# Designs tried in a protein design run: peptides against a protein of PDB entry 3S8F. Part 157

Target 1, 157 residues: chain A of PDB entry 3S8F
Amino acid sequence: VLTLFVAVPSLMTAFTVAASLEFAGRLRGGRGLFGWIRALPWDNPAFVAPVLGLLGFIPGGAGGIVNASFTLDYVVHNTAWVPGHFHLQVASLVTLTAMGSLYWLLPNLTGKPISDAQRRLGLAVVWLWFLGMMIMAVGLHWAGLLNVPRRAYIAQV
Target 2, 166 residues: chain B of PDB entry 3S8F
Amino acid sequence: DEHKAHKAILAYEKGWLAFSLAMLFVFIALIAYTLATHTAGVIPAGKLERVDPTTVRQEGPWADPAQAVVQTGPNQYTVYVLAFAFGYQPNPIEVPQGAEIVFKITSPDVIHGFHVEGTNINVEVLPGEVSTVRYTFKRPGEYRIICNQYCGLGHQNMFGTIVVKE

## One batch from the design tools (peptide; made by RFdiffusion4, then SolubleMPNN)

Design b2_p18_5_s2 (from b2_p18_5, 11 letters changed)
Fold by OpenDDE base, seed 3:
Structure b2_p18_5_s2 (fold): chain B 157 residues (1-157), chain C 166 residues (1-166), chain A 18 residues (1-18)
Amino acid sequence: as target 1 above (157 residues)
Amino acid sequence: as target 2 above (166 residues)
Amino acid sequence: SLLDAFLAVMTELRLALE
């Protein structure tokens, strides 16, 4: 029971981030239930990358609860499910956040803004990365549920 | 103006807090769903059984592969399996179809995996501990054992076979 | 029951994703 309570502070952290995003979007002119989302700076890869990471982290967090559950862990442990979880948590959130940070840091360090071409390329990179990670993660979770073993090059299915 | 901003932020926080609580229940529901659909045959944790990994090859029920399969009752068997670098003992493991099999698995060296294809048998094998898995094979044939825990340079080739006889 | 209805929906979702 105590193990699962770790989800509470995590969710509390998540809502503050979400609240900040909504507030920012509304400050940028967004209105209505979803209009604030459109108002966020989706043209900036330094923003888009971490946000996509957060989106990937949500199902990963759900998977974390599964992995921490005794009975469910038996089902998924050392199957392809686990790498799927890792790729959502590390290869998605952490990596995309690092990428986004780089898109902010380099212009700041050089004192020069990125070109429009670089910006567009950056957007393409982070979106393609996210798409690829989501496809792979879904595949790995699916394979895991089909009892495909982790750390093996062969499987029954 | 500052107070209005703070009030707005608070309202958003309250909304997202409510959403967070709702999502918590969604996660619980998903767990319930997964339990209902994917947990058939789950083996609960039992009392920890210990063994000395330094002597397990020389004495005890794991020492002789020829004596690894022990009939413990009518249509009931215990199989003492060693997972080692890099293979399983005995290999093959021969058991009757329809019999209740209790696998007692341990390791003399490092941590290994014991994943039996076509079954829900999937456990880690730790030196000094005995993993116990109960299973009944309904179909005759060969079942491959896969090591799904990295155990060294030969890990990828570490396989065993369970032969279920009619 | 409400749980049965939920599980039915989730089953459909599972099948749709397979």
Scores: peptide ipSAE 0.008, ipTM 0.759, DockQ to the pose 0.037
Fold by OpenDDE base, seed 1:
Structure b2_p18_5_s2 (fold): chain B 157 residues (1-157), chain C 166 residues (1-166), chain A 18 residues (1-18)
Amino acid sequence: as target 1 above (157 residues)
Amino acid sequence: as target 2 above (166 residues)
Amino acid sequence: SLLDAFLAVMTELRLALE
């Protein structure tokens, strides 16, 4: 159980980022408990992508705590649960952050602003990616809890 | 306004940090509660037992698959299982229904998995170490053993069978 | 809710450990 305190730095980092988002939203005119969320630039794929990654990272992080638990890991270890976990962490957070960074980087490198069509396409891509990742992750975690093994092409379930 | 902005961001950070800590404690508490109230099926970690992977096939309880199932008491058995590239021995493993089975699993070569379908038996098998799992099969039938740790070219075909007899 | 989801997971894990 004491091993779970390893999650403290990660949680601190996550919520400091959340704090930054709240601050940014409030600077953009958002008010109230949730109004700042709406005020964030959801029309910019460079912003949306990493934020969606962060959202995916939340359940992934919670799963990390489970995976780090000696007793609970006995249940989930080497099951489909594990791939579900790291797909949230890597294929969601890291990948979406990279995608978002690209939407910022390329316009700056080329000196050409992103067109409206490109912006809209970018938004579609990152949202669809996020949706797909969430579906897959939920499925893998579910399968893992049903004792579907990882690294196997066959399962009883 | 840099100073004001700095104070503002710090205030938000402190609030969110407090929330994060609260959530952490909630998670820990829930896990602790779960483990405290539902431990009947938990197999406790035993003492670390080591073997020489280079000789385990030649001498000792794993050497002869015909002698792998050892009755240790009334309705109690110890089964010495080798996980190797690419299979298990003995195969099949035959045990009686309702008996308390202690699996002693090791590997002569590389790391393997030992996942028994229909059970909560799921352990990694390390060369030089003995994995101990205690289980009682309540239902007769065949239980497939699956290697869930990559162990080489034949990993995907590495299966075993436990036959539980009435 | 997130809490409900967490509790659901924990419930499944409890059952798996029984």
Scores: peptide ipSAE 0.014, ipTM 0.768, DockQ to the pose 0.029
Fold by OpenDDE base, seed 5:
Structure b2_p18_5_s2 (fold): chain B 157 residues (1-157), chain C 166 residues (1-166), chain A 18 residues (1-18)
Amino acid sequence: as target 1 above (157 residues)
Amino acid sequence: as target 2 above (166 residues)
Amino acid sequence: SLLDAFLAVMTELRLALE
């Protein structure tokens, strides 16, 4: 009940952010239905990190609804599915948002802009993190569907 | 121009909000559909039953592991299982192949898990409550019971066995 | 139709999760 209750505000927030991104992309010269995405500042790790976090949060949010379902929860409860969900929500969205925040915050606090090398390194870090998290999340969700239990070091499959 | 920017933002926001609402309805429909049609993969929940965890080891149907398997019909059995730190009783649990088994599981100490490999049996066991699960083993052999709820230092070694006899 | 497509996907999902 609680999960479904917060689902509406969460979706509204998520798509409001998407609206802001579309607006920003169009201001940067993006055209068409999806052209605005390419126009976003993908060269800035402070931007890329939280956006990747949001992308990871989409399947995680869907998983949250699954976990809150009376019937679907029976399939996934206390399986590797649950850690997969957690890692999408916490280790993807929250962590990447924190990382992105640091890429903005530290230069502003120190008064020193990041070098081009640091920028490129930052991009590599957040993309690699995202990739790793997606691999882990897919694996955990898949394992969960195969009835691999959580909090156990062994499984039949 | 603040006014122009405001209008532009509102236009995109309206579109995305409409999309979000549409997706919300899709998810609601998904839940409704699953609730209405998904039955094969769901073990029906039994009636909520309470038990005193402080006396469950001394008296009642869980007290004697030798009497834990009760035949209730020609092809029906009730098995009274205790999940405790750190194991299960009876162990092994011996049941006939093809029989309808009603597991009544409780705990005398802390919360445990009851996950039977090779089956869809997966429940949490709470002290003071009786978990009821129905299952029919179609294949003979040994099925391992795994505790999938952290219950202490011996959690990782907490296993049981169900032996299904031909 | 969109409804048919949705039901088809949901049916496949249901069968996969059973």
Scores: peptide ipSAE 0.000, ipTM 0.734, DockQ to the pose 0.032
Fold by OpenDDE base, seed 2:
Structure b2_p18_5_s2 (fold): chain B 157 residues (1-157), chain C 166 residues (1-166), chain A 18 residues (1-18)
Amino acid sequence: as target 1 above (157 residues)
Amino acid sequence: as target 2 above (166 residues)
Amino acid sequence: SLLDAFLAVMTELRLALE
């Protein structure tokens, strides 16, 4: 009940963020229904990281509703599904947001901008992190649906 | 200019909120459809039943592993299972193929898991509470019981076996 | 409950579509 209640304002917040991104993209010259996405600063790891985190949070949020559903929880509870959910929420959104924050914070704290090499490396790191996280999350959710238990080192499958 | 910017933001917010509401309904509909069409994985909850975890080993239906399997009907059995640190009793649990088995599971110590591989049996076992699971084994063989709830240093080695006989 | 009512509707829909 609590999760379902929180889901509504969380969705509102998420889509408000999306609205802000659309506005920003259009200010940067993006046009059309999706052209504003391309206009966003995809060359900045401080931007890319949290956005990728948000993308990972979408299926994670949906999974949260599943986990909070009593009947569906009988299927997924204490299976690999749950760690899959965690990795989307914590290891994706929270971690990538933290990474992005550091890419903004460190230059400001030191008074020195990051080099182009550091920027490119940062982009590689966050994209690879996201890719790996998505692969692992999909695998864990799939394994969970196949009744692979969590907190166990062996499984029948 | 500020006013124009605010109006623009508001327009985008309205659009995204409408999309949000639509997606919310889609998700709810999908969940409802799944629940309505796929019930095979749902284990019905039993009535609330409590026991004293401090005496469950000494008296009652869980006290003697040799008497843990009770025939309640022509093709119906009740199995009284203890999940403890770190194992299950009886072990193995022997039941006939095709019989309706009601597992009555409790713990004398801490919270454990009762996950039977190859089945949809997956419940947590709380001290002082009886977990009830109904299942019919259609295939003979051995089914491993796994603890999927951390219960201490020996958690990873906590296994049991259900032997289904023809 | 609201959930029960919704599930009932979905069940009826499922049965009607079978």
Scores: peptide ipSAE 0.005, ipTM 0.722, DockQ to the pose 0.026

Design b2_p18_5_s3 (from b2_p18_5, 11 letters changed)
Fold by OpenDDE base, seed 5:
Structure b2_p18_5_s3 (fold): chain B 157 residues (1-157), chain C 166 residues (1-166), chain A 18 residues (1-18)
Amino acid sequence: as target 1 above (157 residues)
Amino acid sequence: as target 2 above (166 residues)
Amino acid sequence: MLLEAFLAQMKKLREALE
C-alpha cells in the first residue's frame, strides 16, 4: 500500500524531470519529437551519469510496483528478481547520481576544472557502469522469473 | 522574457504529467491483466497461526519427526515441518503423488526459508508463526528444499528433501 | 517487446511449475 502510494509522487517527479530535460534540450536547439534528446549535454559526465541512473530506475520502479503487489510478489519474492531490483535502484540510480555529483562537486571544491581527458574517461566509466548494471539487472530479473532463489548458490535451472 | 519561459515550462510539465498519468493507468492495467491470467506464483495459505518456539521441539505436532506426516483425508496429508539451524525435519519428507499436501512449517530458532525446487512453494518461516502452504505434487521424485533466508554460518548448506512416491 | 518477453517467461514458468 505504501509503495503504491509513493509511486504516484515518484512518477510525477520523474516525468517533471523529463519535462525539464525536454525544455533544456529544446533551448539548446533540439527540435521535433526526439531532437531535444540529442541536444542535451551528453559530453558532460555530470549530466550523463544521473540521466542514465534515471533510465535504469524506470524498470526498477515498475518492478517495485510488482514487488509491492500482493499476488505478484509470490512469483518473485526471495528470488534473484529482488537483487535485480535493488541493483537498478541503488547500484544504478543512487550510484550513478553520486558519480555524477562527484564530477560536478570535485572541480568546484578544488577550484580546478577537469581536463578533457578526465572528461572523456568519466564518460567511459559512466557508460560502462550503466551497461554492466543493465546486463546484470536483466540477468537477475530473468533468473528470478526462472525461480532462481535469492541467497542461494544453487539453482534449479 | 522570464514569464514566457515560465509558461513554456509549465506547458511541458503539463504534457508530461498527462503522460505520467496515462502510464500509471497502463501499469495498473498490466498488473490487473497479469493477476488475471498469470497466477502460477500464488500459493494458497492458511490463517495466521502462532506457536511457542521454545516448546515446539518438546511437545506438539512438530515434536516427533516420525509422526510429522499425518493423513487427514483419503487423498490429503498434513506435514509438520521444522526449519532449524541448519536443516529440516523430517528429512526426507515422504508424501504420495497426487495427494493434497498441507505443509505447516515453523522454526524453533531463527527465521528460515522454505523454497522447494521445481514448485512454487516459497515461504519464509518465522519463529512463533506457522506457515501454511498447500500443494499437490503431480510428478514423483525428489524435490530439494532450499533455505533462501540467511540464518547463520551454515545457511548455505541448509537443505532438505521431499520424496514424492508413486 | 518487453511485455511480450515478460509474458513469455511467465508462461514458461507456469508450465514448468505445473
Scores: peptide ipSAE 0.009, ipTM 0.731, DockQ to the pose 0.023
Fold by OpenDDE base, seed 1:
Structure b2_p18_5_s3 (fold): chain B 157 residues (1-157), chain C 166 residues (1-166), chain A 18 residues (1-18)
Amino acid sequence: as target 1 above (157 residues)
Amino acid sequence: as target 2 above (166 residues)
Amino acid sequence: MLLEAFLAQMKKLREALE
């Protein structure tokens, strides 16, 4: 139980970021419980990418708590569950944040804005990446719960 | 105006902090619930047992694979298993159906895994430490042992077999 | 030196992307 308190700083960070998003959405005219979400700049891949990364990070964070728990780790350790966790944390959050940062950085670095076509393509790439990561992550976690071993080319199921 | 904005942000942060704490308690509660309702398959951690990995092959209970299976009581056995690069010893491990088996697993070289398919046996095997797992095989047959910890170039081929006899 | 190297890399990147 004490180990779970390690999650507090991460949760605080995550929810403060979420709070910032809510605030930004409301500043952009969003109202109500969900209206602020729609008001966010979903047409900008530099925004969408890291936000999707954050969304993937949520179940990953929950998984982190599981992995850090002595009793629960016994169930999931060295199974496909673990790489599932990694793909949510690294291949989702970190990678998508990097993608988003690139969409911001390159236009600023070159002084040239991205074209509308490039913007749309970027959105497609980011969303498809996210979808793929979610499918893979769910599959890996599911396989892990079925006791599919990590670092093995064979499985019982 | 800036002060007002900062105050608003702080209010949002407080709200989300409260939510964070609530979620933390939810997670703790879920863990507690899981432990309370799913205890039958949980193997508690035992005392840490140490061995010298440099001599474990030459002396002691792991030295002779022919003597690796030791009957310790009626329908009770201890099996001394070595996980090494790249295999398990003894191989196969032969045990009776329905017997209580205590696996004592260690490594003479590097870290390995000991994952037995069809069971909940899944432990890390560290040189210098003895992993202890208790299990009763209810079904006869062959159970494959898989190394699920990278241990070198031959890791992918590192398998063992437990043969459960009727 | 690290800053200079970084700036040089950024310059090269900018030029390559123009």
Scores: peptide ipSAE 0.000, ipTM 0.754, DockQ to the pose 0.013
Fold by OpenDDE base, seed 2:
Structure b2_p18_5_s3 (fold): chain B 157 residues (1-157), chain C 166 residues (1-166), chain A 18 residues (1-18)
Amino acid sequence: as target 1 above (157 residues)
Amino acid sequence: as target 2 above (166 residues)
Amino acid sequence: MLLEAFLAQMKKLREALE
């Protein structure tokens, strides 16, 4: 009951954000079922970072349902699975959103736009960060399913 | 213009809400599938039991490690385990292969973990509560108990051993 | 390939935990 109580509104919120992105993409000239995605400003790290965070949040959110399930939590509780979940939620969504916010905030606060070099570097940073987080998250979830404990230096396998 | 924008937004929202609902069912189905296939065994828990953590070391079934392993029936044992800072008692825990073992685990001090490597035994141990885990060791050998809940400066060195005898 | 490896490991785990 509690899991569904949280999951339903969270999904609604997430997909509302997606709807907003679709609308924005279509306003930018994107057409078709997926053309609006390409029309989004993928050249702006302030946009890319939060979006990548949202993408990381998808499996993390699904994992939240698993973690909240009594039966399934028994399998994953206090294993590497849990840190894997955290890294998707915090190190991906929260961190990338913060990074994206900074790419917007700092130029506005200083009154100086970022250079093209800085923009390109920013894009590289957020994409590499996302890639690293996905690799680590997959690894941690995998290890967790193999009963590798958290908060221990030893492994099950 | 505002009206057109509003209609467009609604159309997209309807589509995404439908997709959201579909995904919700997919997730539920995946959970159901996992449960139905029994890919991960669940150890049955016993009834909630309470103990006084301040006296558990002095009185009761956890007080004497030498009497911690109790035969309760044919090929059935109850093992009274203390998880403490920083170790387990008894240590080692000796049980026969193929026997049904009921672990009764509690703590006299802080919250600990009871994670038996090579098994699906993984529970938190709270002071004042008894964690009950039922397991049958099919293979003889040594199984290490590890603490997977931070419990202090010696947490990383908190280990126990279960010896399963033929 | 990664999926296959994962499934193989999960199978081993299930067998080991039986």
Scores: peptide ipSAE 0.021, ipTM 0.733, DockQ to the pose 0.020
Fold by OpenDDE base, seed 4:
Structure b2_p18_5_s3 (fold): chain B 157 residues (1-157), chain C 166 residues (1-166), chain A 18 residues (1-18)
Amino acid sequence: as target 1 above (157 residues)
Amino acid sequence: as target 2 above (166 residues)
Amino acid sequence: MLLEAFLAQMKKLREALE
């Protein structure tokens, strides 16, 4: 039970970031309950990448609660579920954030803005990465629930 | 102005914090629901039992694979299993169908896994500790034991078999 | 469709492990 309360600061942190996004969106002219989302700079890979990382982090975070639960962890521990969780947390959030940071950092360091072609390529990269990561993560979690073992080349199913 | 921005964000933060709290309770509720409806038969953690990994092969209940299966009561057995680099003993493990089996698993060398396909038996095996799992095989046949914890160069080939007799 | 397939598999798994 106490382990579940570890989720409290994580959720608070996650949703404070969301609050910042809402503020930014509203400053950009977004209105209503969800209109601020559309107003965010979705044409900038430096923005899109971290946000997609955050989106991937949501199911990963939920899975983290599962993994931290003693009784539920018994079901998923050392199954394909675990790699699925890590890929969401590290390969989604961390990696996409790094990608986004790069899209901001390089133009800043060089003093040269990225071209439109580079921007579009960047958007394609981060969206494709996100899509691929979601497919893989869902597959791994699904396999894990089917008791496919981690670190094994064979499985019953 | 960063200060002004922070003040403005606070208004939204309160709402999102409330939402986060709500989500926390939702997750807890979902976990509780899952535990109540879908986790029947989950084996709880047993009492921590310690052994000396340096002597477990030479003395004690794990020393002789031929005596690894011990009947402890009517239709009840204890099976003393060693997970080692790179295999299990005894191998195969032979148990009766419908009997309550208590597996006592330990390691003489490094950390291993004990994952029995077709069952919910899945534990890590630590040198110096005894993992205890209680299970009843309802169906006869062969069940493969898989090491799902990296244990060295031969990890990928580390398998065992449980034979459930009618 | 994907969700239904997932749920079906989960049901099958539960039944198999009971």
Scores: peptide ipSAE 0.023, ipTM 0.761, DockQ to the pose 0.020

